# Peptides against a protein of PDB entry 5LHZ, part 17

Target 1, 78 residues: chain A of PDB entry 5LHZ
Amino acid sequence: QLLKSVFVKNVGWATQLTSGAVWVQFNDGSQLVVQAGVSSISYTSPNGQTTRYGENEKLPDYIKQKLQCLSSILLMFS

## One batch from the design tools (peptide; aimed at target 1 L3 Q16 V34 L74)

Design b2_p13_5 (made by RFdiffusion4)
Pose (drawn by RFdiffusion4):
Structure b2_p13_5 (pose): chain A 78 residues (1-78), chain P 13 residues (1-13)
Amino acid sequence: as target 1 above (78 residues)
Amino acid sequence: MLTAVHERVQSFL
């Protein structure tokens, strides 16, 4: 289910799953899960609360920031 | 596989 986990200083851990998903554990306690075939993203706050967002929803600013950092992480993997 | 994930991430951005 898990593939190689990569440590990115000043950001956190990024991990690829066998399902084609990416799970990111940020240093601020939050988590983000995305999947290539799924039209939603999963965010978990530092307090353990999970919220799923759809592609047609306006996302909160911090979700977008984490998505940008994730985009940069995926870019460095090439 | 990771390119497809990146493209999915861009769809939210």

Design b2_p13_5_s1 (made by RFdiffusion4, then SolubleMPNN; from b2_p13_5, 5 letters changed; failed a check: a repeat of another design)
Amino acid sequence: QLQAVLDKVQSFL

Design b2_p13_5_s2 (made by RFdiffusion4, then SolubleMPNN; from b2_p13_5 with T3Q H6L R8K)
Fold by OpenDDE base, seed 4:
Structure b2_p13_5_s2 (fold): chain B 78 residues (1-78), chain A 13 residues (1-13)
Amino acid sequence: as target 1 above (78 residues)
Amino acid sequence: MLQAVLEKVQSFL
């Protein structure tokens, strides 16, 4: 279930789910899911490939950039 | 829960 969706110019859509997750759908077709209580994040590339990254893993720079973006988006939800 | 998500995101940065 969706709680709130926010359109972010030049980024995409960010949605808060009742599960405690935030789901970002980027304009490039990629997706990012970060959920409270889950030790990993989920990234889906534009081709549909999903990869999970743990909190202690080194992230690809492009994912790190999207997380930086998500951080700023989360502040917009407040 | 939003705060928890924010903290998680920030932990990856």
Scores: peptide ipSAE 0.733, ipTM 0.938, DockQ to the pose 0.915
OpenDDE base, seeds 1, 2, 3, 5: peptide ipSAE 0.732, 0.733, 0.733, 0.733; ipTM 0.938, 0.938, 0.938, 0.938

Design b2_p13_5_s3 (made by RFdiffusion4, then SolubleMPNN; from b2_p13_5, 5 letters changed)
Fold by OpenDDE base, seed 5:
Structure b2_p13_5_s3 (fold): chain B 78 residues (1-78), chain A 13 residues (1-13)
Amino acid sequence: as target 1 above (78 residues)
Amino acid sequence: NLQAVLDKVQSFL
């Protein structure tokens, strides 16, 4: 269930879920899900492929850039 | 909560 959704100009939509997750839907069609208490993050590419990344994994730069964007979004929520 | 999510995001960066 949704707590709230925020439109972010030139980025997409960021949604806070009751589960404790934040779900970002980027304008390029990709998605990112990050949830507290879960040891991995979920990335879905524009073609619908979903990959989970653990805390000990090296991230592709494009994923890291999206996480940096998410970090900025979360700071705006504050 | 949002801070916990932020902390997790930062741990990946």
Scores: peptide ipSAE 0.757, ipTM 0.943, DockQ to the pose 0.915
OpenDDE base, seeds 1, 2, 3, 4: peptide ipSAE 0.756, 0.756, 0.756, 0.756; ipTM 0.943, 0.942, 0.942, 0.943

Design b2_p13_5_s4 (made by RFdiffusion4, then SolubleMPNN; from b2_p13_5, 4 letters changed)
Fold by OpenDDE base, seed 2:
Structure b2_p13_5_s4 (fold): chain B 78 residues (1-78), chain A 13 residues (1-13)
Amino acid sequence: as target 1 above (78 residues)
Amino acid sequence: MLQEVLEKVQSFL
C-alpha cells in the first residue's frame, strides 16, 4: 500500500510504499523501483521491458540520470 | 526506510 505520492514537475510521480520501496513513474513511461533490504534495483523501459541491476553492475548513463533524479526526490520525502 | 533507499540509490551512482 501507499504511504505518500508526490508529483514532480518535469519528472513524473514518486511513491513511497509501506513495503519500503520507492516507485518512480517517469513522464517518458519508464519506471524505477528501489526497495530497502533488496540488493538490486528495477528499471522498466517505456516498452515494458524490466531489468534488474545488482549493486556492482555498471549502469547505462540514462539510468544513472534517473537515479540521480530519484536521489533528489527522496530528500523531499523526509 | 527512506534513508536506506537513499543510501542504496547513491551506491549505484
Scores: peptide ipSAE 0.742, ipTM 0.940, DockQ to the pose 0.839
OpenDDE base, seeds 1, 3, 4, 5: peptide ipSAE 0.742, 0.741, 0.741, 0.741; ipTM 0.940, 0.940, 0.940, 0.940

Design b2_p13_6 (made by RFdiffusion4)
Pose (drawn by RFdiffusion4):
Structure b2_p13_6 (pose): chain A 78 residues (1-78), chain P 13 residues (1-13)
Amino acid sequence: as target 1 above (78 residues)
Amino acid sequence: MLTEIKEQITALS
């Protein structure tokens, strides 16, 4: 289920799963899960609360920031 | 942005 986990200083951990998903554990306690075939993203706050967002929903600013950092992480993997 | 990330994930897979 898990592949190699990569540490990115000043951001946190990024991990790729066998399902084609990416799970990011940020240093602020939040988590983000995305999957290539799924039209939703999963965000978990530092307090353990999980919220799923769809592609057609306006996302909160901090979700977008984390998605931008994730995009940079995926870019560095090439 | 989500579409771009999904394309990146497909490319990595």

Design b2_p13_6_s1 (made by RFdiffusion4, then SolubleMPNN; from b2_p13_6, 6 letters changed)
Fold by OpenDDE base, seed 2:
Structure b2_p13_6_s1 (fold): chain B 78 residues (1-78), chain A 13 residues (1-13)
Amino acid sequence: as target 1 above (78 residues)
Amino acid sequence: MLKEIRELLKKLS
């Protein structure tokens, strides 16, 4: 269930879910889902493939960039 | 980086 959705200029849409997750739908068609209490994130590429990334693994640069963007979004929600 | 994200999430919940 959706709690709050915000439009983020040049990024896309970010939504807080009642589950505690934050769901970002990027303009490029990719998606990120992160959630408190879960040590991994979910990334869905524009082609629909979903990959989970953990805290201790090397991340692709494009994932890092999206995570940096996510950090800014999370600050906006606070 | 992910750890920082998770910490931010904790603050929101």
Scores: peptide ipSAE 0.402, ipTM 0.854, DockQ to the pose 0.745
OpenDDE base, seeds 1, 3, 4, 5: peptide ipSAE 0.400, 0.397, 0.402, 0.401; ipTM 0.853, 0.851, 0.854, 0.854

Design b2_p13_6_s2 (made by RFdiffusion4, then SolubleMPNN; from b2_p13_6, 6 letters changed)
Fold by OpenDDE base, seed 2:
Structure b2_p13_6_s2 (fold): chain B 78 residues (1-78), chain A 13 residues (1-13)
Amino acid sequence: as target 1 above (78 residues)
Amino acid sequence: MLSEIRELLKKLS
């Protein structure tokens, strides 16, 4: 279930789920799902391919950029 | 970076 959705200018939509996850739908069609207690993140590319990234894994630059954006979003939710 | 994200999430829970 959805708990809270926020429109983020020039980014997309960020939704907090009752599960504790945060789901970001970026304007470019990609998506990120992160959740407390889960050691990996889920990234879905615009073409629909989903990849999970774990701790200590080297991340593509475009993922890093989206994660940095996500950090700002999470601070906004608090 | 992922650990930081997860720590932020914990504060929201």
Scores: peptide ipSAE 0.368, ipTM 0.844, DockQ to the pose 0.795
OpenDDE base, seeds 1, 3, 4, 5: peptide ipSAE 0.360, 0.361, 0.364, 0.363; ipTM 0.842, 0.842, 0.843, 0.842

Design b2_p13_6_s3 (made by RFdiffusion4, then SolubleMPNN; from b2_p13_6, 7 letters changed)
Fold by OpenDDE base, seed 2:
Structure b2_p13_6_s3 (fold): chain B 78 residues (1-78), chain A 13 residues (1-13)
Amino acid sequence: as target 1 above (78 residues)
Amino acid sequence: MLSEIRSLLKKLS
């Protein structure tokens, strides 16, 4: 379930879930789901393909960019 | 980078 959702200009929507996860729905149709206590993140591409990335894994540049954006969002939530 | 994300998430819990 949803705790709260915030609109982030030029980014999309960020939602905090009751599970503790944060779900970002980007304007390009991609999605990120991250959660404390979970060692991987979930990325869903605009075409619906989902990939999980671990903490020691090489990340594509577009994922890095979205994670940097997510960092800023998380700072705003705190 | 993921460790930073997890650290930030912990602050929200």
Scores: peptide ipSAE 0.395, ipTM 0.852, DockQ to the pose 0.810
OpenDDE base, seeds 1, 3, 4, 5: peptide ipSAE 0.390, 0.393, 0.393, 0.394; ipTM 0.851, 0.852, 0.852, 0.852

Design b2_p13_6_s4 (made by RFdiffusion4, then SolubleMPNN; from b2_p13_6, 6 letters changed)
Fold by OpenDDE base, seed 4:
Structure b2_p13_6_s4 (fold): chain B 78 residues (1-78), chain A 13 residues (1-13)
Amino acid sequence: as target 1 above (78 residues)
Amino acid sequence: MLKEIRELLQKLS
């Protein structure tokens, strides 16, 4: 269930879920889901392919960039 | 990087 959605200019939409997750829907059609207490994040590409990334693995640059966007969004929510 | 994200998320939960 959705708690709160915010529009982020030049990025997309960010939504807090009752589960404790944050869901970002980027303008390019990709998505990120992060959840407290879960050591991996979920990335969905514009074509709908979903990949999970853990804390100790190499991340593609485009994922790093989106995670930095997410970091800024999380700071906004605080 | 993911650890930092999770830490921020934990603060919000």
Scores: peptide ipSAE 0.403, ipTM 0.853, DockQ to the pose 0.756
OpenDDE base, seeds 1, 2, 3, 5: peptide ipSAE 0.398, 0.402, 0.396, 0.401; ipTM 0.851, 0.852, 0.849, 0.852

Design b2_p13_7 (made by RFdiffusion4)
Pose (drawn by RFdiffusion4):
Structure b2_p13_7 (pose): chain A 78 residues (1-78), chain P 13 residues (1-13)
Amino acid sequence: as target 1 above (78 residues)
Amino acid sequence: LISQIRDQISTLS
């Protein structure tokens, strides 16, 4: 289920799963899960609360920031 | 941004 986990300083951990998903554990206690075939993203706050967002929903600013950092992480993997 | 990231994950896989 898990592939190689990569540490990114000042950000956190990024991990690729066998399902084609990416799971990011940020240093602020939050988590983000995204999958290539799924039209939704999963965010978990530092307090353990999980919220799923759809592609057609206006996302909160901090979700977008984490998505940008994730995009940069995926970019550096090439 | 979500579509971009899904494309990036697809390429990575």

Design b2_p13_7_s1 (made by RFdiffusion4, then SolubleMPNN; from b2_p13_7, 6 letters changed)
Fold by OpenDDE base, seed 3:
Structure b2_p13_7_s1 (fold): chain B 78 residues (1-78), chain A 13 residues (1-13)
Amino acid sequence: as target 1 above (78 residues)
Amino acid sequence: LLSEIRELLSKLS
């Protein structure tokens, strides 16, 4: 279930789920799902392909950029 | 970076 959804200008929507996950829907059509206690993140590309990335895995630059954006969003939630 | 994300997330959950 959805707990809270926040519109982020020039980024998209960020939603907290009751599961403890945060779901970001970016304007470019991509999505990120992160959750405390889970060692990987879920990225869905605009074409719908989903990939999970682990903690010590090399990340594509575009993923890093979105994660930095997510970091800022999480700080705003604090 | 992922560790930082999870750390921030843990504060919210």
Scores: peptide ipSAE 0.427, ipTM 0.859, DockQ to the pose 0.832
OpenDDE base, seeds 1, 2, 4, 5: peptide ipSAE 0.424, 0.427, 0.425, 0.423; ipTM 0.858, 0.859, 0.858, 0.858; seed 4 fails the geometry check

Design b2_p13_7_s2 (made by RFdiffusion4, then SolubleMPNN; from b2_p13_7, 6 letters changed)
Fold by OpenDDE base, seed 5:
Structure b2_p13_7_s2 (fold): chain B 78 residues (1-78), chain A 13 residues (1-13)
Amino acid sequence: as target 1 above (78 residues)
Amino acid sequence: MISEIRKLLSELS
């Protein structure tokens, strides 16, 4: 379930879950889910396709950009 | 990069 959701201008919505995950819903329709204790992240494209990425694999540039955005959001939460 | 994100996330929990 949801702990809190914050609106991020020009980005979308970021939600902290009781599971320890953070869920970002971007304005372009894509989504990121990251969770402490899990070594992979989940990316969902606007068409609904979900892909998991591990810590040791090369990431597409658009994923890196969204992760950098997520990093800024997490710093804001702290 | 992912590990850095996970580290930040662990600090929120």
Scores: peptide ipSAE 0.410, ipTM 0.861, DockQ to the pose 0.834
OpenDDE base, seeds 1, 2, 3, 4: peptide ipSAE 0.408, 0.407, 0.408, 0.409; ipTM 0.861, 0.860, 0.861, 0.861

Design b2_p13_7_s3 (made by RFdiffusion4, then SolubleMPNN; from b2_p13_7, 7 letters changed)
Fold by OpenDDE base, seed 5:
Structure b2_p13_7_s3 (fold): chain B 78 residues (1-78), chain A 13 residues (1-13)
Amino acid sequence: as target 1 above (78 residues)
Amino acid sequence: LLSEIRQLLAELS
């Protein structure tokens, strides 16, 4: 269930879920889902493929860029 | 980076 959604200019939409997860829907059609207490993140590409990334694996640069963006979004929620 | 994200989430929750 959704708690709140915020529009982020030139990025997309970020939604906080009652589960504690944050769901970001980027303008390019990709998505990120992150949650405290979960050791992995979920990335969905524009074509609908979903991949989970753990803390100890190297991330593609495009994922890192989106995570940096997410970091800024989370600070906005504070 | 991932650990930093999860830490921020923990503070939000």
Scores: peptide ipSAE 0.420, ipTM 0.857, DockQ to the pose 0.833
OpenDDE base, seeds 1, 2, 3, 4: peptide ipSAE 0.419, 0.419, 0.420, 0.423; ipTM 0.856, 0.856, 0.856, 0.858; seed 4 fails the geometry check

Design b2_p13_7_s4 (made by RFdiffusion4, then SolubleMPNN; from b2_p13_7, 8 letters changed)
Fold by OpenDDE base, seed 5:
Structure b2_p13_7_s4 (fold): chain B 78 residues (1-78), chain A 13 residues (1-13)
Amino acid sequence: as target 1 above (78 residues)
Amino acid sequence: MIKEIRELLKKLS
């Protein structure tokens, strides 16, 4: 269930879920889902392919950039 | 990076 959705200029939409997860839908069609109780994140590419990344693995630069963007969004919510 | 983001999420929960 969706709790709250926020439009982020030049980024896309960020949505808080009742599960505690945060779902970001980027303008390029990609998506990130992160959750406090889960050690991995979920990235979905524009073509719909979903990949999970763990805390200790090397991340592609484009994923790092989107995570930095997400970090900024979360700080705005605090 | 992921761990840091998860810690931020905890503070918002």
Scores: peptide ipSAE 0.501, ipTM 0.884, DockQ to the pose 0.847
OpenDDE base, seeds 1, 2, 3, 4: peptide ipSAE 0.497, 0.498, 0.496, 0.499; ipTM 0.883, 0.883, 0.882, 0.884

Design b2_p13_8 (made by RFdiffusion4)
Pose (drawn by RFdiffusion4):
Structure b2_p13_8 (pose): chain A 78 residues (1-78), chain P 13 residues (1-13)
Amino acid sequence: as target 1 above (78 residues)
Amino acid sequence: LLNDIRDKIKELP
């Protein structure tokens, strides 16, 4: 289920799963899960609360920031 | 941004 986990200083951990998903554990206690075939993203706050967002929903600013950092992480993997 | 990320994920080994 898990592949190699990569540590990114000042951000947190990024992990790729066998399902083709990426799970990011940020240093602020939040978590983000995305998957290539799924039209939704999963965000978990530091307090353990999970919220799923769809592609057609306006996302909160901090979700977008984390998605931008994730985009940079995926970019460095090439 | 999300669609670009999904495309990048498809490029992963």

Design b2_p13_8_s1 (made by RFdiffusion4, then SolubleMPNN; from b2_p13_8, 6 letters changed)
Fold by OpenDDE base, seed 4:
Structure b2_p13_8_s1 (fold): chain B 78 residues (1-78), chain A 13 residues (1-13)
Amino acid sequence: as target 1 above (78 residues)
Amino acid sequence: LLKEIRELLKKLP
């Protein structure tokens, strides 16, 4: 279930789920799901392909950019 | 960076 949703200007929507996950829906059509208790993140590209990334693997630059954006978003939920 | 994100998540209510 959805717990809290925040509109982020020039980014998209960020939603906190009752599961503890944070779900970001970016304006470019991509999506990011992260959760504290899970060591991997889920990224869905605009074409609908979903990929999971772990903490110790090299991340594509576009993923890093989304994650840095997420860092700022998480401060909004604090 | 991912580890940093997860640490931030832990701080959320």
Scores: peptide ipSAE 0.474, ipTM 0.876, DockQ to the pose 0.827
OpenDDE base, seeds 1, 2, 3, 5: peptide ipSAE 0.473, 0.473, 0.466, 0.472; ipTM 0.876, 0.876, 0.874, 0.875

Design b2_p13_8_s2 (made by RFdiffusion4, then SolubleMPNN; from b2_p13_8, 7 letters changed)
Fold by OpenDDE base, seed 4:
Structure b2_p13_8_s2 (fold): chain B 78 residues (1-78), chain A 13 residues (1-13)
Amino acid sequence: as target 1 above (78 residues)
Amino acid sequence: LLKEIRELLSKLP
């Protein structure tokens, strides 16, 4: 269930879920789902493929940049 | 980076 959604200019939409997760829908059609207490994040590419990444795993640059964006978004939520 | 993200999440209401 959705708790709160915010529009992020030039990025997309960020939504807090009642589960405690944050779901980001980027303008390019990709998505990120992150949640406290879960050591991995979920990335869905525009083609619908979903990949999970762990905290000690090397991340593709495009994932890193989106996570940096997410970091800024999370600061705004707090 | 992921650890940082998770820490930020834990601070959310």
Scores: peptide ipSAE 0.459, ipTM 0.871, DockQ to the pose 0.801
OpenDDE base, seeds 1, 2, 3, 5: peptide ipSAE 0.453, 0.455, 0.449, 0.452; ipTM 0.869, 0.870, 0.868, 0.869

Design b2_p13_8_s3 (made by RFdiffusion4, then SolubleMPNN; from b2_p13_8, 6 letters changed)
Fold by OpenDDE base, seed 1:
Structure b2_p13_8_s3 (fold): chain B 78 residues (1-78), chain A 13 residues (1-13)
Amino acid sequence: as target 1 above (78 residues)
Amino acid sequence: LLSEIRELLKSLP
């Protein structure tokens, strides 16, 4: 269930879920799901491939960039 | 970075 969706210019949409997760739908067609209490994040590429990344795992630069973007979004929610 | 993101999530309503 969705709690709130926010449009982020030049980024996409960020949605807070009742589960505690935040779901970002980027303009490039990729998606990112992060949640407190969960050891991994979920990234879906534009082609529909989903990959989970752990906190001790080396992240691709494009993932890091999207996470930094997410960080900025979360600051807006605080 | 991931841990920081998750900590930020905890502060959300």
Scores: peptide ipSAE 0.441, ipTM 0.867, DockQ to the pose 0.934
OpenDDE base, seeds 2, 3, 4, 5: peptide ipSAE 0.444, 0.440, 0.437, 0.440; ipTM 0.868, 0.867, 0.866, 0.867; seeds 2, 3, 4 fail the geometry check

Design b2_p13_8_s4 (made by RFdiffusion4, then SolubleMPNN; from b2_p13_8, 7 letters changed)
Fold by OpenDDE base, seed 4:
Structure b2_p13_8_s4 (fold): chain B 78 residues (1-78), chain A 13 residues (1-13)
Amino acid sequence: as target 1 above (78 residues)
Amino acid sequence: LLSEIRELLRSLP
């Protein structure tokens, strides 16, 4: 279930889940789910395809960009 | 980068 959702201007929505995960819904239709204690992140492209990326895995630039954005969002949650 | 993200997550209230 959802704990708190925040609107992020020019980015989308970020939601804290009771599971401890953070779910970001980007304006471009993509989604990102991250959670402490889980070794991978989940990225869903606008077409609905989901890919998981590990900690030591090479990340596409567009994923890195979204993760950097997420970092800023998480700082705001703090 | 992912480790940084996870660190931030751990610090969330």
Scores: peptide ipSAE 0.493, ipTM 0.882, DockQ to the pose 0.823
OpenDDE base, seeds 1, 2, 3, 5: peptide ipSAE 0.489, 0.495, 0.488, 0.490; ipTM 0.881, 0.882, 0.880, 0.881; seed 2 fails the geometry check

## One batch from the design tools (peptide; aimed at target 1 V22 V38)

Design b2_p14_3 (made by RFdiffusion4)
Pose (drawn by RFdiffusion4):
Structure b2_p14_3 (pose): chain A 78 residues (1-78), chain P 14 residues (1-14)
Amino acid sequence: as target 1 above (78 residues)
Amino acid sequence: SVTELHQKVQHFLE
């Protein structure tokens, strides 16, 4: 289920799953899960609360920030 | 697979 986990300083951990998903554990206690075939993203706050967002929903600013950092992490993997 | 994921993330940032 898990592939190689990569540490990115000043950000946190990024992990790729066998399902084609990416799970990011940020240093602020939050988590983000995305999958290539799924039209939703999963965010977990530092307090353990999980919220799923759809592609057609206006996302909160901090979700977008974490998605940008994730995009940069995926870019550095090439 | 990484390219598909990157495109999907950019889709959420549109």

Design b2_p14_3_s1 (made by RFdiffusion4, then SolubleMPNN; from b2_p14_3, 8 letters changed)
Fold by OpenDDE base, seed 4:
Structure b2_p14_3_s1 (fold): chain B 78 residues (1-78), chain A 14 residues (1-14)
Amino acid sequence: as target 1 above (78 residues)
Amino acid sequence: QIQKLLDKVQSFLS
């Protein structure tokens, strides 16, 4: 269930879910989900392929960039 | 829960 959705200029949409997750839908068609209480993050490529990454796992640079963007978005929610 | 998410994201970036 959706709690709050915000449009982020030049990024896409960010949605806070009642589950405790934040779901970002980027303009490039990719998606990122970060959820409280879950030890991994979920990335979905524009092609629809979903990959989960653990906290101690080496992340691709493009994922790091999107996470940095997410950090800025989270500050926007706060 | 936003702060928890912030902390989580930062841990992934550290």
Scores: peptide ipSAE 0.735, ipTM 0.935, DockQ to the pose 0.774
OpenDDE base, seeds 1, 2, 3, 5: peptide ipSAE 0.733, 0.734, 0.734, 0.734; ipTM 0.935, 0.935, 0.935, 0.935

Design b2_p14_3_s2 (made by RFdiffusion4, then SolubleMPNN; from b2_p14_3, 7 letters changed; failed a check: near_copy:native)
Amino acid sequence: LIQELLEKVQSFLS

Design b2_p14_3_s3 (made by RFdiffusion4, then SolubleMPNN; from b2_p14_3, 6 letters changed)
Fold by OpenDDE base, seed 2:
Parts: C-alpha cells; sequence; structure tokens
Structure b2_p14_3_s3 (fold): chain B 78 residues (1-78), chain A 14 residues (1-14)
C-alpha cells in the first residue's frame, strides 16, 4: 500500500510504502526501490528489466547517480 | 525510516 507520494521536480515521483520502502519512479521510466530491513536495492530499467544489487556490489554509474538523487529526496523528508 | 534508508543508500554509495 501507498502511504504518501510526492512529485519531485525534474526527477519524477517518490512514494513511501507501508512496507517501509521508498519507491522512486524516474522521468526516464526507470524505477528504484529501497526498503528498510532489506540488504539489497531494486532497480528497474525503462524496458522493465529488474535487477537487485547487493551492498557490496560495484554499481553502474547511472545507478549511483539515481541513488544520489534518492538520497537528496530522502533528505527532503528528514 | 528515513534515517535507516539514508544510511542504506550511503552504504551503497561508499
Amino acid sequence: as target 1 above (78 residues)
Amino acid sequence: LVKELLEKVQSFLS
């Protein structure tokens, strides 16, 4: 279930889920899910392919950029 | 929640 969704200018939508996750839907059609209590993150590319990344994995730069963006979004909610 | 998520994200970026 959705708790709250916010529109983030030049980024997309960020939604807090009852599961303890934050779900970002980027303008490019990609998605990122980060969830409390889960050691991995989920990235869905614009073509719908979903990949889970572990904390110790080397991430592609485009993923890092989106994570940095997510960090900025989270700071807005702090 | 936000704190935990921030820490997680930072961990991925470190």
Scores: peptide ipSAE 0.721, ipTM 0.931, DockQ to the pose 0.788
OpenDDE base, seeds 1, 3, 4, 5: peptide ipSAE 0.720, 0.719, 0.721, 0.720; ipTM 0.931, 0.931, 0.931, 0.931

Design b2_p14_3_s4 (made by RFdiffusion4, then SolubleMPNN; from b2_p14_3, 6 letters changed)
Fold by OpenDDE base, seed 4:
Structure b2_p14_3_s4 (fold): chain B 78 residues (1-78), chain A 14 residues (1-14)
Amino acid sequence: as target 1 above (78 residues)
Amino acid sequence: QVQALLQKVQSFLS
C-alpha cells in the first residue's frame, strides 16, 4: 500500500509504502526500491529488468548516483 | 522509518 507520493522536480516520483519501503520512479523510466529490514536494494531498468544488490556488493556508478539522489530525497522527508 | 532508510542508503554508498 502507498502512504504518500511526492513529485521531485527533475527526478520523478518518490513514494512511501506501508511496508517500510521507499519507491522512486525516475524520469528515465528506471525504478529504485529501498526497504527497511531488507539487506538488499532493488533496481529496475527502463526495459523492466530488475536486479537486487546486496550491501556488500560493488554497485554500478549509475546506481550509486540514483542512491545519492534517494538520499537527498530522504533528507527532505526527515 | 526515514532515518533507517537514510542509514541504509548511506551504508550502500560508503
Scores: peptide ipSAE 0.709, ipTM 0.931, DockQ to the pose 0.796
OpenDDE base, seeds 1, 2, 3, 5: peptide ipSAE 0.708, 0.708, 0.708, 0.708; ipTM 0.930, 0.931, 0.931, 0.930

Design b2_p14_4 (made by RFdiffusion4)
Pose (drawn by RFdiffusion4):
Structure b2_p14_4 (pose): chain A 78 residues (1-78), chain P 14 residues (1-14)
Amino acid sequence: as target 1 above (78 residues)
Amino acid sequence: SLIEKLHERVQSFL
């Protein structure tokens, strides 16, 4: 289920799953899960609360920031 | 590649 986990200083951990998903554990306690075939993203706050967002929903600013950092992480993997 | 598809998926939310 898990592939190689990569440490990114000042950000946190990034992990790719066998399902084609990416799970990022940020240093602020939050988590983000995305998947290539799924039209939703999963965010978990530092307090353990999980919220799923759809592609057609306006996302909160911090979700977008984490998505940008994730985009940079995926970019560096090339 | 799978990474490119994931990157495009992330951009769709941005």

Design b2_p14_4_s1 (made by RFdiffusion4, then SolubleMPNN; from b2_p14_4 with L2Q H7L R9K)
Fold by OpenDDE base, seed 4:
Structure b2_p14_4_s1 (fold): chain B 78 residues (1-78), chain A 14 residues (1-14)
Amino acid sequence: as target 1 above (78 residues)
Amino acid sequence: SQIEKLLEKVQSFL
């Protein structure tokens, strides 16, 4: 269930869910979900392949870039 | 807040 969705210029849409997650739908077709109380993040590539990454594993640079983007979005929400 | 917790989580991955 959605709480709030915001359009982010040149990025896509960011949605806060009642579950405590934030869901970003990037313009490139990829998606990122980060949820409170969950030790992993979820990335879905444009082709629909979903991968979960744990807190202690090394992330691909492109994922880090998207997380950096998400951090800026979260700062906007705060 | 919820957002602050998420921000902290995201930053931990960076």
Scores: peptide ipSAE 0.723, ipTM 0.932, DockQ to the pose 0.844
OpenDDE base, seeds 1, 2, 3, 5: peptide ipSAE 0.722, 0.723, 0.723, 0.723; ipTM 0.932, 0.932, 0.932, 0.932

